# Ledger of designs, part 100: peptides against a protein of PDB entry 4N3Y

Target 1, 83 residues: chain A of PDB entry 4N3Y
Amino acid sequence: ETRDQVKKLQLMLRQANDQLEKTMKDKQELEDFIKQSSEDSSHQISALVLRAQASEILLEELQQGLSQAKRDVQEQMAVLMQS

## One batch from the design tools (peptide; made by RFdiffusion4, then SolubleMPNN)

Design b2_p28_5_s1 (from b2_p28_5, 20 letters changed)
Fold by OpenDDE base, seed 4:
Structure b2_p28_5_s1 (fold): chain B 83 residues (1-83), chain C 83 residues (1-83), chain A 28 residues (1-28)
Amino acid sequence: as target 1 above (83 residues)
Amino acid sequence: as target 1 above (83 residues)
Amino acid sequence: PFEELEARLRESQLRLRELNEELAAAQA
């Protein structure tokens, strides 16, 4: 019967539309997640890079201090040996 | 006393070395974390992009199906009106 | 590309609604 065929096609069309809407929603959510994830990661990585750089500066200062301390100890040892 | 000065300087040197080692360890851990975080984020983002692309393809297919269904329904309606 | 797809989706939804209305009228 033609009427039944029309009803069936209407149902199929509604189902297709529902799937289309769901797919578009999912796509948007994924895009938003990608954007948010990328921004968060970028900020976190930048912060960690800055911390690493600060540590490197401190490391260099400590190395300089270590070298000076070594020289001072050696000098004091020389004095001790002469006492 | 010279001997006491030497002992004090030795302690200072050991303390400086300990701080240096700790700082180097911390720096390495930060670098490793940055690398791991970056790789994980890159992989995750890539996967999400692929999913988004798959959703877009599905959306296009659904749109084509919707258009065909519309044509079919209209054809059936014409038949119905002529019955 | 997403914006264009959303626009096409909106157009399809509009056409679907119109078609359903036409079907309802034909069945009345």
Scores: peptide ipSAE 0.030, ipTM 0.411, DockQ to the pose 0.029; fails the geometry check
Fold by OpenDDE base, seed 1:
Structure b2_p28_5_s1 (fold): chain B 83 residues (1-83), chain C 83 residues (1-83), chain A 28 residues (1-28)
Amino acid sequence: as target 1 above (83 residues)
Amino acid sequence: as target 1 above (83 residues)
Amino acid sequence: PFEELEARLRESQLRLRELNEELAAAQA
């Protein structure tokens, strides 16, 4: 009967709608997670980069100090040999 | 004494070298961590994107099905009214 | 950019090796 067919179709439509809503929700959650994860990672990486750069500066200063110390030792040794 | 001064300077030089090596190691570890973290995040995000895209496809299919079902219901109702 | 940092690190590593070599020479 046509009436029964309509009822069946209405049920199918409701079921499809429920599935659609669920899928949309799931998609949104995934997208939100991607966005949040990316932002968090970006912030963390930026912080680490700053730390690495600070270490680089320190490294350069230490290298400079090391070179100077070497020169100082050489000078003192020269004096020692003349002494 | 000059000799004592030289010894002192040599010690300072060794200490500076140790600090330099430590700093370089720390820097390397930080950079490695940044690289690994970035790669891991990228992989994770890519996987999530693929999942999201799959959901998008399913969503579109469901929407299409829903629209068709709606049309079918409307047609059947029209027949019913004429019946 | 990370690539730049890596390049700087590699350069620093090279310099460190040179410094260590010089240090060893100074101690000889």
Scores: peptide ipSAE 0.042, ipTM 0.397, DockQ to the pose 0.038
Fold by OpenDDE base, seed 2:
Structure b2_p28_5_s1 (fold): chain B 83 residues (1-83), chain C 83 residues (1-83), chain A 28 residues (1-28)
Amino acid sequence: as target 1 above (83 residues)
Amino acid sequence: as target 1 above (83 residues)
Amino acid sequence: PFEELEARLRESQLRLRELNEELAAAQA
């Protein structure tokens, strides 16, 4: 009977709508998570990059200092040999 | 005395070298961490993106199904009214 | 950007290693 068919289809429609809403919610949560995760990772990476850069600068300074010290030692050795 | 100066400078040079090596190690560890973190984040994000895409496809299918169901209900209602 | 930084870091590491080797050789 057509009336019974209508009622059945209405129920199916409601069920489909519920599934749709649930899936929409799930999708939104995933998108939010991805966004947050990406932002957090970006911030963390940026912070670590800055730290690495600081270390690089320190290494360069140490390298220069070491080179100078080596030159100083060599100079003193030369003086010693001359005397 | 020059000889004493040389010995002192040699000690300073060794100390500088030790600091250099230590800093190099620290820097390498930071680089490794950054690389690993970035790769992990990238993989995680990619996986989540794929999941989100799957959800999106499901939503589209549900939307189409819902639209069809609605049309079916409307058609049945029309038939009912005609009878 | 990040890759460029990594490249610079690698170059720095290489130079520092070379310097350390030279220093070690001089001390030997």
Scores: peptide ipSAE 0.036, ipTM 0.394, DockQ to the pose 0.027
Fold by OpenDDE base, seed 3:
Structure b2_p28_5_s1 (fold): chain B 83 residues (1-83), chain C 83 residues (1-83), chain A 28 residues (1-28)
Amino acid sequence: as target 1 above (83 residues)
Amino acid sequence: as target 1 above (83 residues)
Amino acid sequence: PFEELEARLRESQLRLRELNEELAAAQA
């Protein structure tokens, strides 16, 4: 019967629409998550890089200081040995 | 006294070396963390993108199905109205 | 090796920015 067929199709249409809406929401959530995650990751990585660079600068300064200190110790030891 | 000066310098050198070693370890940990974080983020983003794409495909299929169903309903409604 | 790591990280950051821009455009 045509009327029954129409009712069945209407039900199927509603079901399809519900699935569509759900999928659209899921897609939007994923896109938002990816965007936010990307931004957060980028910022985090940048901050960590800067921190690493600061540590590198400190390391270089310490290395230079250490080298100088070593030279100073060696010089003083030489003086000590001569006296 | 030179001997005392040397001892002081030796202490300073040890302290500087300790700081250097600590900073080197800190730097290495940061580099390792950044590398691991970057890899994890990259994999996560890739997986999420694939999921989003799968959802997009499903969305398109549902949209097509919905359009067809709508047309079918309209056709059947027309038949029903004519009888 | 640290410079190379930094370079790779910069490239990763660039890729992330590009992805973010693409996503932003798609959401606009």
Scores: peptide ipSAE 0.026, ipTM 0.396, DockQ to the pose 0.051

Design b2_p28_5_s2 (from b2_p28_5, 19 letters changed)
Fold by OpenDDE base, seed 5:
Structure b2_p28_5_s2 (fold): chain B 83 residues (1-83), chain C 83 residues (1-83), chain A 28 residues (1-28)
Amino acid sequence: as target 1 above (83 residues)
Amino acid sequence: as target 1 above (83 residues)
Amino acid sequence: PFEELEERLEESQLRLEEFKKELEEAQS
């Protein structure tokens, strides 16, 4: 009977739409999660880049310090040799 | 009439199911992507962190080494001055 | 007395450059 078919189909449609809505929400949450995760990873890597830069600065300081130390020693030695 | 309603509902149901199928597929792909991406990112970042720490430790050791070298030279210089 | 430090410094520089490269690749 067509009337019964209508009711049945209406129920099926409602169920399908409910499932679709739920799935769409889930999908959206996953997309949001991916976006957030990507940002978090990016931030972590950026922090590591900063650490690398800090290390680079320290290396430069050490280079300068070493060069200066060598010069100082040479100067002091020269003074000693003249005394 | 009811006969027309049946046909309309059948079409709507078909459309809903098609959308649901597509959305479910998309969701699954996102889940798979998240799983893969999470593992890759975690491993990569962890490795980078360890490398960063290693380099920093080496630099600190160099700092200490430079300081010690300076002290050693000064002590030797003092000995020379007193001889 | 500074020769060893110079060598270690060069080595650390190399390692740092390698690390920076890896970071750049991670950002790509």
Scores: peptide ipSAE 0.289, ipTM 0.781, DockQ to the pose 0.812
Fold by OpenDDE base, seed 1:
Structure b2_p28_5_s2 (fold): chain B 83 residues (1-83), chain C 83 residues (1-83), chain A 28 residues (1-28)
Amino acid sequence: as target 1 above (83 residues)
Amino acid sequence: as target 1 above (83 residues)
Amino acid sequence: PFEELEERLEESQLRLEEFKKELEEAQS
């Protein structure tokens, strides 16, 4: 009968709303996870950039050191040849 | 009346189910995105880390090489001076 | 005596620049 239908539909609606609320919560958690993961990845890449910059500084120092060493050797060799 | 309640509840249930279906679809898409993105990001960052480490090792080798080259040249110069 | 080191240094510089570019792209 109609009264029984009302009771059944009320239960079904409650169940549907409960599922919807749960699913919406899960969806929000996934969105939060994506955001956090993106930030974490960004931080990791930023750290790698800093490492690259440190390497660049070291390379510049090596370049200068090598150039100076080469000049020093050439000068010493010139002195030896003149003596 | 009860019949009107049935019709109203049927509509509400339909709306709830439609929202639930949409939210479930969105959730699934987020899960799929996370799975794909996580794999891609993990691989990319891992590769970048390895490359960074490799470059640092290379720089250390260059430092050692330069130091050794300086020593070798000075030794050769010493030999020439003694000759 | 330093020629090899100069070449290696240049190679390292090039690789580092490429790596930096990849990092920049990853940040995009």
Scores: peptide ipSAE 0.288, ipTM 0.780, DockQ to the pose 0.830; fails the geometry check
Fold by OpenDDE base, seed 4:
Structure b2_p28_5_s2 (fold): chain B 83 residues (1-83), chain C 83 residues (1-83), chain A 28 residues (1-28)
Amino acid sequence: as target 1 above (83 residues)
Amino acid sequence: as target 1 above (83 residues)
Amino acid sequence: PFEELEERLEESQLRLEEFKKELEEAQS
């Protein structure tokens, strides 16, 4: 009868909605995970960029140091030859 | 009436199941995306970290090399002055 | 006495520039 059918459908609808709610929650958690993971990866890359910049500064200092060292040696050699 | 209630519930159930199917599909796509993206990003970042470390080691070696070269030259200069 | 260091410095420059490019690509 229709009354029994109503009760059956009400149960099925409740079950479907419960499963839908659970699945929606799971989906949201996955989206949150993706967002967080993406941000974490971005931060890691940003940190690597800072390391690269630090290396660049050090490299420039080394370039200057090497050039100066060569000039200093040349000057010292010139002085030695003059004495 | 009960008959109208049956029809209403049947429609609601169909809508719920359609939404459930869609949400389940979306969830699966997110899971697949996470699996693929996680592997790719992890490998890429790991490789970048290793490259960063390698570059830093080279610069540190250059620092040490420059310092040593300066000392060696000064020692050689001292020897020249003694001869 | 500094020739080797000059060569190594040049090599380091190239590698660092390559690394910077890889980082830029990773950020895109």
Scores: peptide ipSAE 0.288, ipTM 0.780, DockQ to the pose 0.830; fails the geometry check
Fold by OpenDDE base, seed 2:
Structure b2_p28_5_s2 (fold): chain B 83 residues (1-83), chain C 83 residues (1-83), chain A 28 residues (1-28)
Amino acid sequence: as target 1 above (83 residues)
Amino acid sequence: as target 1 above (83 residues)
Amino acid sequence: PFEELEERLEESQLRLEEFKKELEEAQS
């Protein structure tokens, strides 16, 4: 009977729409997760950049320190030779 | 008329199922993307971390080396002065 | 007495620059 068929179809449609809504929600959550994950990864890389920059500064200081040490030694030796 | 209603509901159900299928496919693609992206980013970041650590260790060694070199030179100079 | 250290320092600087470049590429 068509009336019974109508009721069945209405139920099926409600079920389909409910599942669609759930799936759409899941999809949105995945999209949000991707966005957040991307930002987190970016921040981690940025932190590594800062570490690299810190290392660069230290290297420069070491270079200066080494050069100064060499000069100091040379000056001391010169004084010793002239004494 | 119920027959017209049946036809309308059947069409609506088909449309709902089509959209559900599409959304499910999109969700699956996002899940696949997350899996692949997560693995790739994790490996990349891990590699960068290791490189950063290696650089930092090298710097520490250079610092120690410089300090030791200074000490060694001063000791040698002291010996020369006492000779 | 400092020659080895100078060499190591120079090498470290070069490696660091390469690493920085890799980081920049990772950010892009």
Scores: peptide ipSAE 0.287, ipTM 0.780, DockQ to the pose 0.817

Design b2_p28_5_s3 (from b2_p28_5, 19 letters changed)
Fold by OpenDDE base, seed 5:
Structure b2_p28_5_s3 (fold): chain B 83 residues (1-83), chain C 83 residues (1-83), chain A 28 residues (1-28)
Amino acid sequence: as target 1 above (83 residues)
Amino acid sequence: as target 1 above (83 residues)
Amino acid sequence: PFEQLEQRLEESQLRLQELKAELAAAQS
C-alpha cells in the first residue's frame, strides 16, 4: 500500500534528519573546539616568544656589563701599578 | 498522487542519508585530529615553558654572578690598596 | 674572576638561541 509506504518513508526521513542535525551540531562543536584550542596554543607560544626575546635583551645587557666590568678592573689595576 | 510522493520522499531520504554519511565522516576526522594534535601540542608547549623558565633562571644567576664578581674584585682591589 | 661568567654567558646565549628556534618552529 502506497499510503503505508509514504508514512514509513516520512518517518525514516524524519529520523535521518534528526541524526543529521545532531551530527552537524557535534561537528560544529568540534570545529569550534579546534579553533579555540589553536588560538590558545598560538597565544601561549607567542607569550613564550616574548619571554625569549626579553631574555635575549637581558643577555646582551649582561654581556655588555661583563665587558665593562673587566675594563673597569683593568683600569683600576693600571692605576695601582702606576702609583 | 501518492506514487509521486513516494518517489519524492525516497529521493529526499537518499539525500539526507548522503549528507549524514558525509557529516559523520567529517566529524570522525575532526575527532581524530583533536585526539592526535591536542595532546601533542600541550606537551610541546609545556616543554617550551620549562625551557623558557630554565633560561630565565640562568639569566638571573648570571646577573647575580656578575654582581658578586664585581664585589669580589673590588674587595681584592681594596686589599691591594691596603698593602 | 670573570672567565667563568663569560663561559656561562656563552652557554646561555646558545641555549636561548636554540629555544628561539624551537619556538619559531612551533609557530610555523
Scores: peptide ipSAE 0.313, ipTM 0.779, DockQ to the pose 0.836
Fold by OpenDDE base, seed 3:
Structure b2_p28_5_s3 (fold): chain B 83 residues (1-83), chain C 83 residues (1-83), chain A 28 residues (1-28)
Amino acid sequence: as target 1 above (83 residues)
Amino acid sequence: as target 1 above (83 residues)
Amino acid sequence: PFEQLEQRLEESQLRLQELKAELAAAQS
């Protein structure tokens, strides 16, 4: 009776430990996935920030270009009027 | 001897099962977190990407518009000179 | 002939600033 109980409990313990090991491994993989996903998202956002900054620079150039174009037109008109 | 083994194994089994239950709960929480977080972050980033692209397209259109405006002005000036 | 371009430029600048703000919020 007692011997049989020992055998049964030993088997159950092995099974429980095997399941625990597997579950712990799965949990670790999920944690690693979360970490990697977070890093990837952060990198994507950083890249978008750089793109936005590039757009800002281009906008400034366009603003300057527009201002210069207006000045050039005014100058040319002045020349035409004075000729 | 055998009776003592039974007592020891029963305790170990209870401990293993308790750890397993806890780990399983933790794993489930991580899965739920991933499910929610992944959807939210992915959608947010995708939306930001689209907005960034839209901004870039708008800038290209502004560049073209500026070039066209310059050409139009020059053409108008040519007409004025010829009139 | 540049008035419309100036308006579009201002609108673009505003939208870009809004985008930058949202990106900053996403980083925090």
Scores: peptide ipSAE 0.311, ipTM 0.778, DockQ to the pose 0.862
Fold by OpenDDE base, seed 1:
Structure b2_p28_5_s3 (fold): chain B 83 residues (1-83), chain C 83 residues (1-83), chain A 28 residues (1-28)
Amino acid sequence: as target 1 above (83 residues)
Amino acid sequence: as target 1 above (83 residues)
Amino acid sequence: PFEQLEQRLEESQLRLQELKAELAAAQS
């Protein structure tokens, strides 16, 4: 019967639309997750860059400190030799 | 008229199912992308974190080493002055 | 007394440079 066929098709259409809506929502959540994850990763890398730069500054200070320490030792030894 | 309604509903159902199939495919591709990308990025960032930490520790050890070297030299000079 | 420290410093420089390069690559 055509009437019963209409009712069946209407039900099937509602079910299809419900699944479509749910799947679209899931897809959107995945896209949002990807975006958020990408931003988080970018921020982490940026933070690591800053840490590396801080280490570079410390390294330069250590270079200077080591050179100065050598000079100080030489100067003190010179004083001792002159006394 | 019911016959025309059946034809319309059949078309709508076909369209809904086509969209559902496409959206489900897109969702699956996003899930696959997330799995692959998350594993790659997570491993990369973790490795970078560990290397950054290792470099920082090395620099701290250099700081301590320099301080100790200075102390050792001063102690030796003190001994020389007392002799 | 400072020779070993100089060597360690050089090694640290190299490691830091490599890290910076990898970080730059990660940002690309």
Scores: peptide ipSAE 0.311, ipTM 0.778, DockQ to the pose 0.846; fails the geometry check
Fold by OpenDDE base, seed 4:
Structure b2_p28_5_s3 (fold): chain B 83 residues (1-83), chain C 83 residues (1-83), chain A 28 residues (1-28)
Amino acid sequence: as target 1 above (83 residues)
Amino acid sequence: as target 1 above (83 residues)
Amino acid sequence: PFEQLEQRLEESQLRLQELKAELAAAQS
């Protein structure tokens, strides 16, 4: 019967649209998650870069300090030997 | 007319199902991408964090070591000068 | 008295450079 067929199709269409809406929502949430995750990762990497740069500065200072300390010791030894 | 309505609904249902299938596929691809990303970027960043931290600790230890070495040498020099 | 510190410093330099390289790669 055509009338019953219409009713059945209307129900099926409603169900399909409901599922489509749900799936579209889920997809959007996944896209948002990916975007946010990417931004967070980028932020973390940037922070690590800054930390690495800070470490580099400290390392350079240590290098200079070590060299200077070595020179100072040598100079002091020279003074002692000259006395 | 009911007959025309049936045909219209059948078309709409077909379109809805096509869209649903496409969206479901897209969603699956996003889920797969997220899974892969979590295995790659997230773990990589975590490892980098640990390495950065380790580097910082090492540099701090070097700083302390240098300071101590300087003190030790100066103390030895002082002893020599007092003799 | 500073020889060991010099060696440790050199090792730290190398390690830091490697870390920087990996960070640069991660940004790509």
Scores: peptide ipSAE 0.311, ipTM 0.779, DockQ to the pose 0.843

Design b2_p28_5_s4 (from b2_p28_5, 18 letters changed)
Fold by OpenDDE base, seed 5:
Structure b2_p28_5_s4 (fold): chain B 83 residues (1-83), chain C 83 residues (1-83), chain A 28 residues (1-28)
Amino acid sequence: as target 1 above (83 residues)
Amino acid sequence: as target 1 above (83 residues)
Amino acid sequence: PFDELEERLRESQLRLEELRAELEAAQS
C-alpha cells in the first residue's frame, strides 16, 4: 500500500542524505589534506632553496680562495726566481 | 495525498542518490590524486634532499682539499728555499 | 697542484646549477 511505501521511501531518503553528508565531509577532509600537504611540500622546497643558496655562497668563496691561492703561488715563485 | 507524496519522495530520492553518486566519484578522484601526487612529490623532495646533501659534502671536501693544497705548496716552497 | 681542485669545483658548480633548476621547477 502507498502508506507503507511512503514510510519506506522516507527512511531511504534519510539514509541517502546521511550517507551524502558523510561523503561530503570526507571529500572536504581530503581537500583540506591536499591543501595542507601542498603547503608543507612548498615549505620543504623553500628550505631546500635556502640550503642550495648557502652552498652557492660557499662555492663562490672556494672559487675565490682557489684563484687567490694560485696567484699567491705564482707571486712566490716569481720572488724566488728573482732572488 | 499519499500518492502525490510517493511521487515527490521518489523524485527526491533519485536526486539524492544522483548527488551521492557524483560526490562519491569526486571523493574517489581525490583519493586517487592524493595517492599519485603523494608518491611523486615525496620521491621528488627526498631526491632533492639527497642531492643537496651530496653538494654540501662535495663542498666540504673541496674546502679540505684547498686547505691541504695550500699547505703542501708552502711546504714545497720551504724545501726549495732551504736547498 | 690546483688543476684537480679546479675540475672538482666546476663539477660542483654544475651540480648546484642543476639542483637550483630542479627546485625552481618544483616551485612552478
Scores: peptide ipSAE 0.323, ipTM 0.784, DockQ to the pose 0.860
Fold by OpenDDE base, seed 1:
Structure b2_p28_5_s4 (fold): chain B 83 residues (1-83), chain C 83 residues (1-83), chain A 28 residues (1-28)
Amino acid sequence: as target 1 above (83 residues)
Amino acid sequence: as target 1 above (83 residues)
Amino acid sequence: PFDELEERLRESQLRLEELRAELEAAQS
């Protein structure tokens, strides 16, 4: 009868809404996770950029050091030859 | 009256189920995205980390090499002076 | 005596440049 139908539908509606609420929360958590993950990845990459930059500085220093060492050797050899 | 309630509840239930279906699909898309993105980002960043580390190690080896080369040359100079 | 070091330095430079390029690509 109609009254029984009402009660059944009310229950079904409550169940549907409960499922919807749960699913919405799950979706929100996933969105939050994506956001956080993206930020974390960005930070990691930025850190790597800094490391790479530090390496570039060191490389340039080594390049200069090598050139200077080469010049120093040449100078010393010249002195030895003059003595 | 009761019959009107039934019809109203039926509509509400249909709407709730439609929303639920949509939200479930959205959630699934997010899960799929996370799975794919996580694999890609994680692998990429890990690879970059390893390459950065390898580059740093190479530079350190170059530092050692330069120092050793300087010492070796100085030793050779000393030998020349003693001869 | 320094020739080997010069060569290794060039190689290191190349690898570093490639790394920077990939990092920049990852940031974009």
Scores: peptide ipSAE 0.322, ipTM 0.785, DockQ to the pose 0.864
Fold by OpenDDE base, seed 3:
Structure b2_p28_5_s4 (fold): chain B 83 residues (1-83), chain C 83 residues (1-83), chain A 28 residues (1-28)
Amino acid sequence: as target 1 above (83 residues)
Amino acid sequence: as target 1 above (83 residues)
Amino acid sequence: PFDELEERLRESQLRLEELRAELEAAQS
């Protein structure tokens, strides 16, 4: 009868809405996870940038050191040749 | 009347199921995106880490090389001075 | 003997520049 049909539909609707609410919550959590993951990745990359930057500084220091060492040797050789 | 309730509930149920289906699809797409994105990001970051590490090692070797070169040259200079 | 080190430094510089570029791209 129609009365029983109403009860059945009410149950089905409640079940559907419950599933919808749960799924919507899950979806939101996934979106939040994506956002957080993106931020974490960004931070990791930023850290790598700092490491690379530190290496660049060290490289420049090595270049200067090498140039100076080469000049010093040349000066010493010049002195030896003059003697 | 009950008949009108049935029709109303049937509509509501159809709408709820449509929303549920859409939301489930969206959720699945997010899950797929997360899986793919996580794999890609992990691989990329790992590769960058290895390259950064390799550069650091190379610089350390260059530091050692410079120090050794200085010593070697000074030794050679000493020999020349003694000659 | 410093000539070899100079070459190695140049190579290292190139590698770092490439790495920096890739990191910058990754941040974008």
Scores: peptide ipSAE 0.324, ipTM 0.784, DockQ to the pose 0.898
Fold by OpenDDE base, seed 4:
Parts: structure tokens; sequence; C-alpha cells
Structure b2_p28_5_s4 (fold): chain B 83 residues (1-83), chain C 83 residues (1-83), chain A 28 residues (1-28)
């Protein structure tokens, strides 16, 4: 009968809505996860950039130090050769 | 009328199922995206971390090498100056 | 005595430049 059909449809609708609610929640959690992961990755890369910059500073210092050391040695050699 | 209620519920059920199908599809796409992103971005960042660390270690070794070289040369210079 | 260090320094510079390039690409 039609009344039984109504009851069946009401149950099916409740089940569909429950599944929809669950799926929507899962979707939202995935979106939040993606957002958080993206932010974390971005911050990690930024930190690596800072580390690379620190390395560049050290590299420049070493380059200057090496050049100066060579110059100092050459100068000392010149003095010794003249003496 | 009960018959009208049946028709209304049938429409609502169809709408709920359509939304559920759409949301499930979206969820699947997000899951696929997360999987792909983790395989690409995570590996990339990990590799960059290792390379950054390796670069830092290399520079520290160069720093030690330069210091040692300077000491060695100065010692040799001192010997030459005394001869 | 410094020649080897100069070469190692150049190699380090190259590696660092490559690293910076990849990091910048990753930020894009």
Amino acid sequence: as target 1 above (83 residues)
Amino acid sequence: as target 1 above (83 residues)
Amino acid sequence: PFDELEERLRESQLRLEELRAELEAAQS
C-alpha cells in the first residue's frame, strides 16, 4: 500500500542523508588535511631556503678566506725571496 | 494525500542520492590528489632536506680544511724564515 | 696547498646554486 511505501521511502531518505552527512564530513577532513599539508610543506621549504642562505654566507666567507690566505702566502713568499 | 507524499519523498530521495554521488566523487578526487601529492611533494622535500644537509656538511669540512691549510702553510713559512 | 680547496669550494658553490634553484622552484 501507499502508506507502506511512504515508510520505506522515509527510511531510505534517512539512510541517504546519513551517508551524505558522513561523506561530507570525510570530504571536509580531506580538504583540511590538504590545506594543512600544503602549509606544512611551504613552511618546511621556507626553512630550507634559510638554511641554503646560511650556507651561501658561509661559502662566501670561505671563498674570501681562501683568497686572502693565498694572497698572504704569496706576499710572504715575495718578502722571503727579496731577503 | 499519501500519494502526494510518496511523490515528494521520491524526489527528495533522488536529490539526496544525487548529492551523495557528487560528494563521493569529490571525496575520491581529494583522496587521489592526496596520494599523488604525497608521492611527489613529500619525496621532493625529503630530497631537498638531504641535499641541504649534505651541503652544510661539505661547507663545514671546507672550513676545517682551510683552517688546517693555513696552519700548515704558516708553519712551513716559519721554518723557511728561520733557515 | 690551496688548489684542492679552491676546487672543492667551486664544487660546493655549484651544488649550492643548484639547491637554491630547486628550492625556489618548489616554492612556486
Scores: peptide ipSAE 0.323, ipTM 0.785, DockQ to the pose 0.857

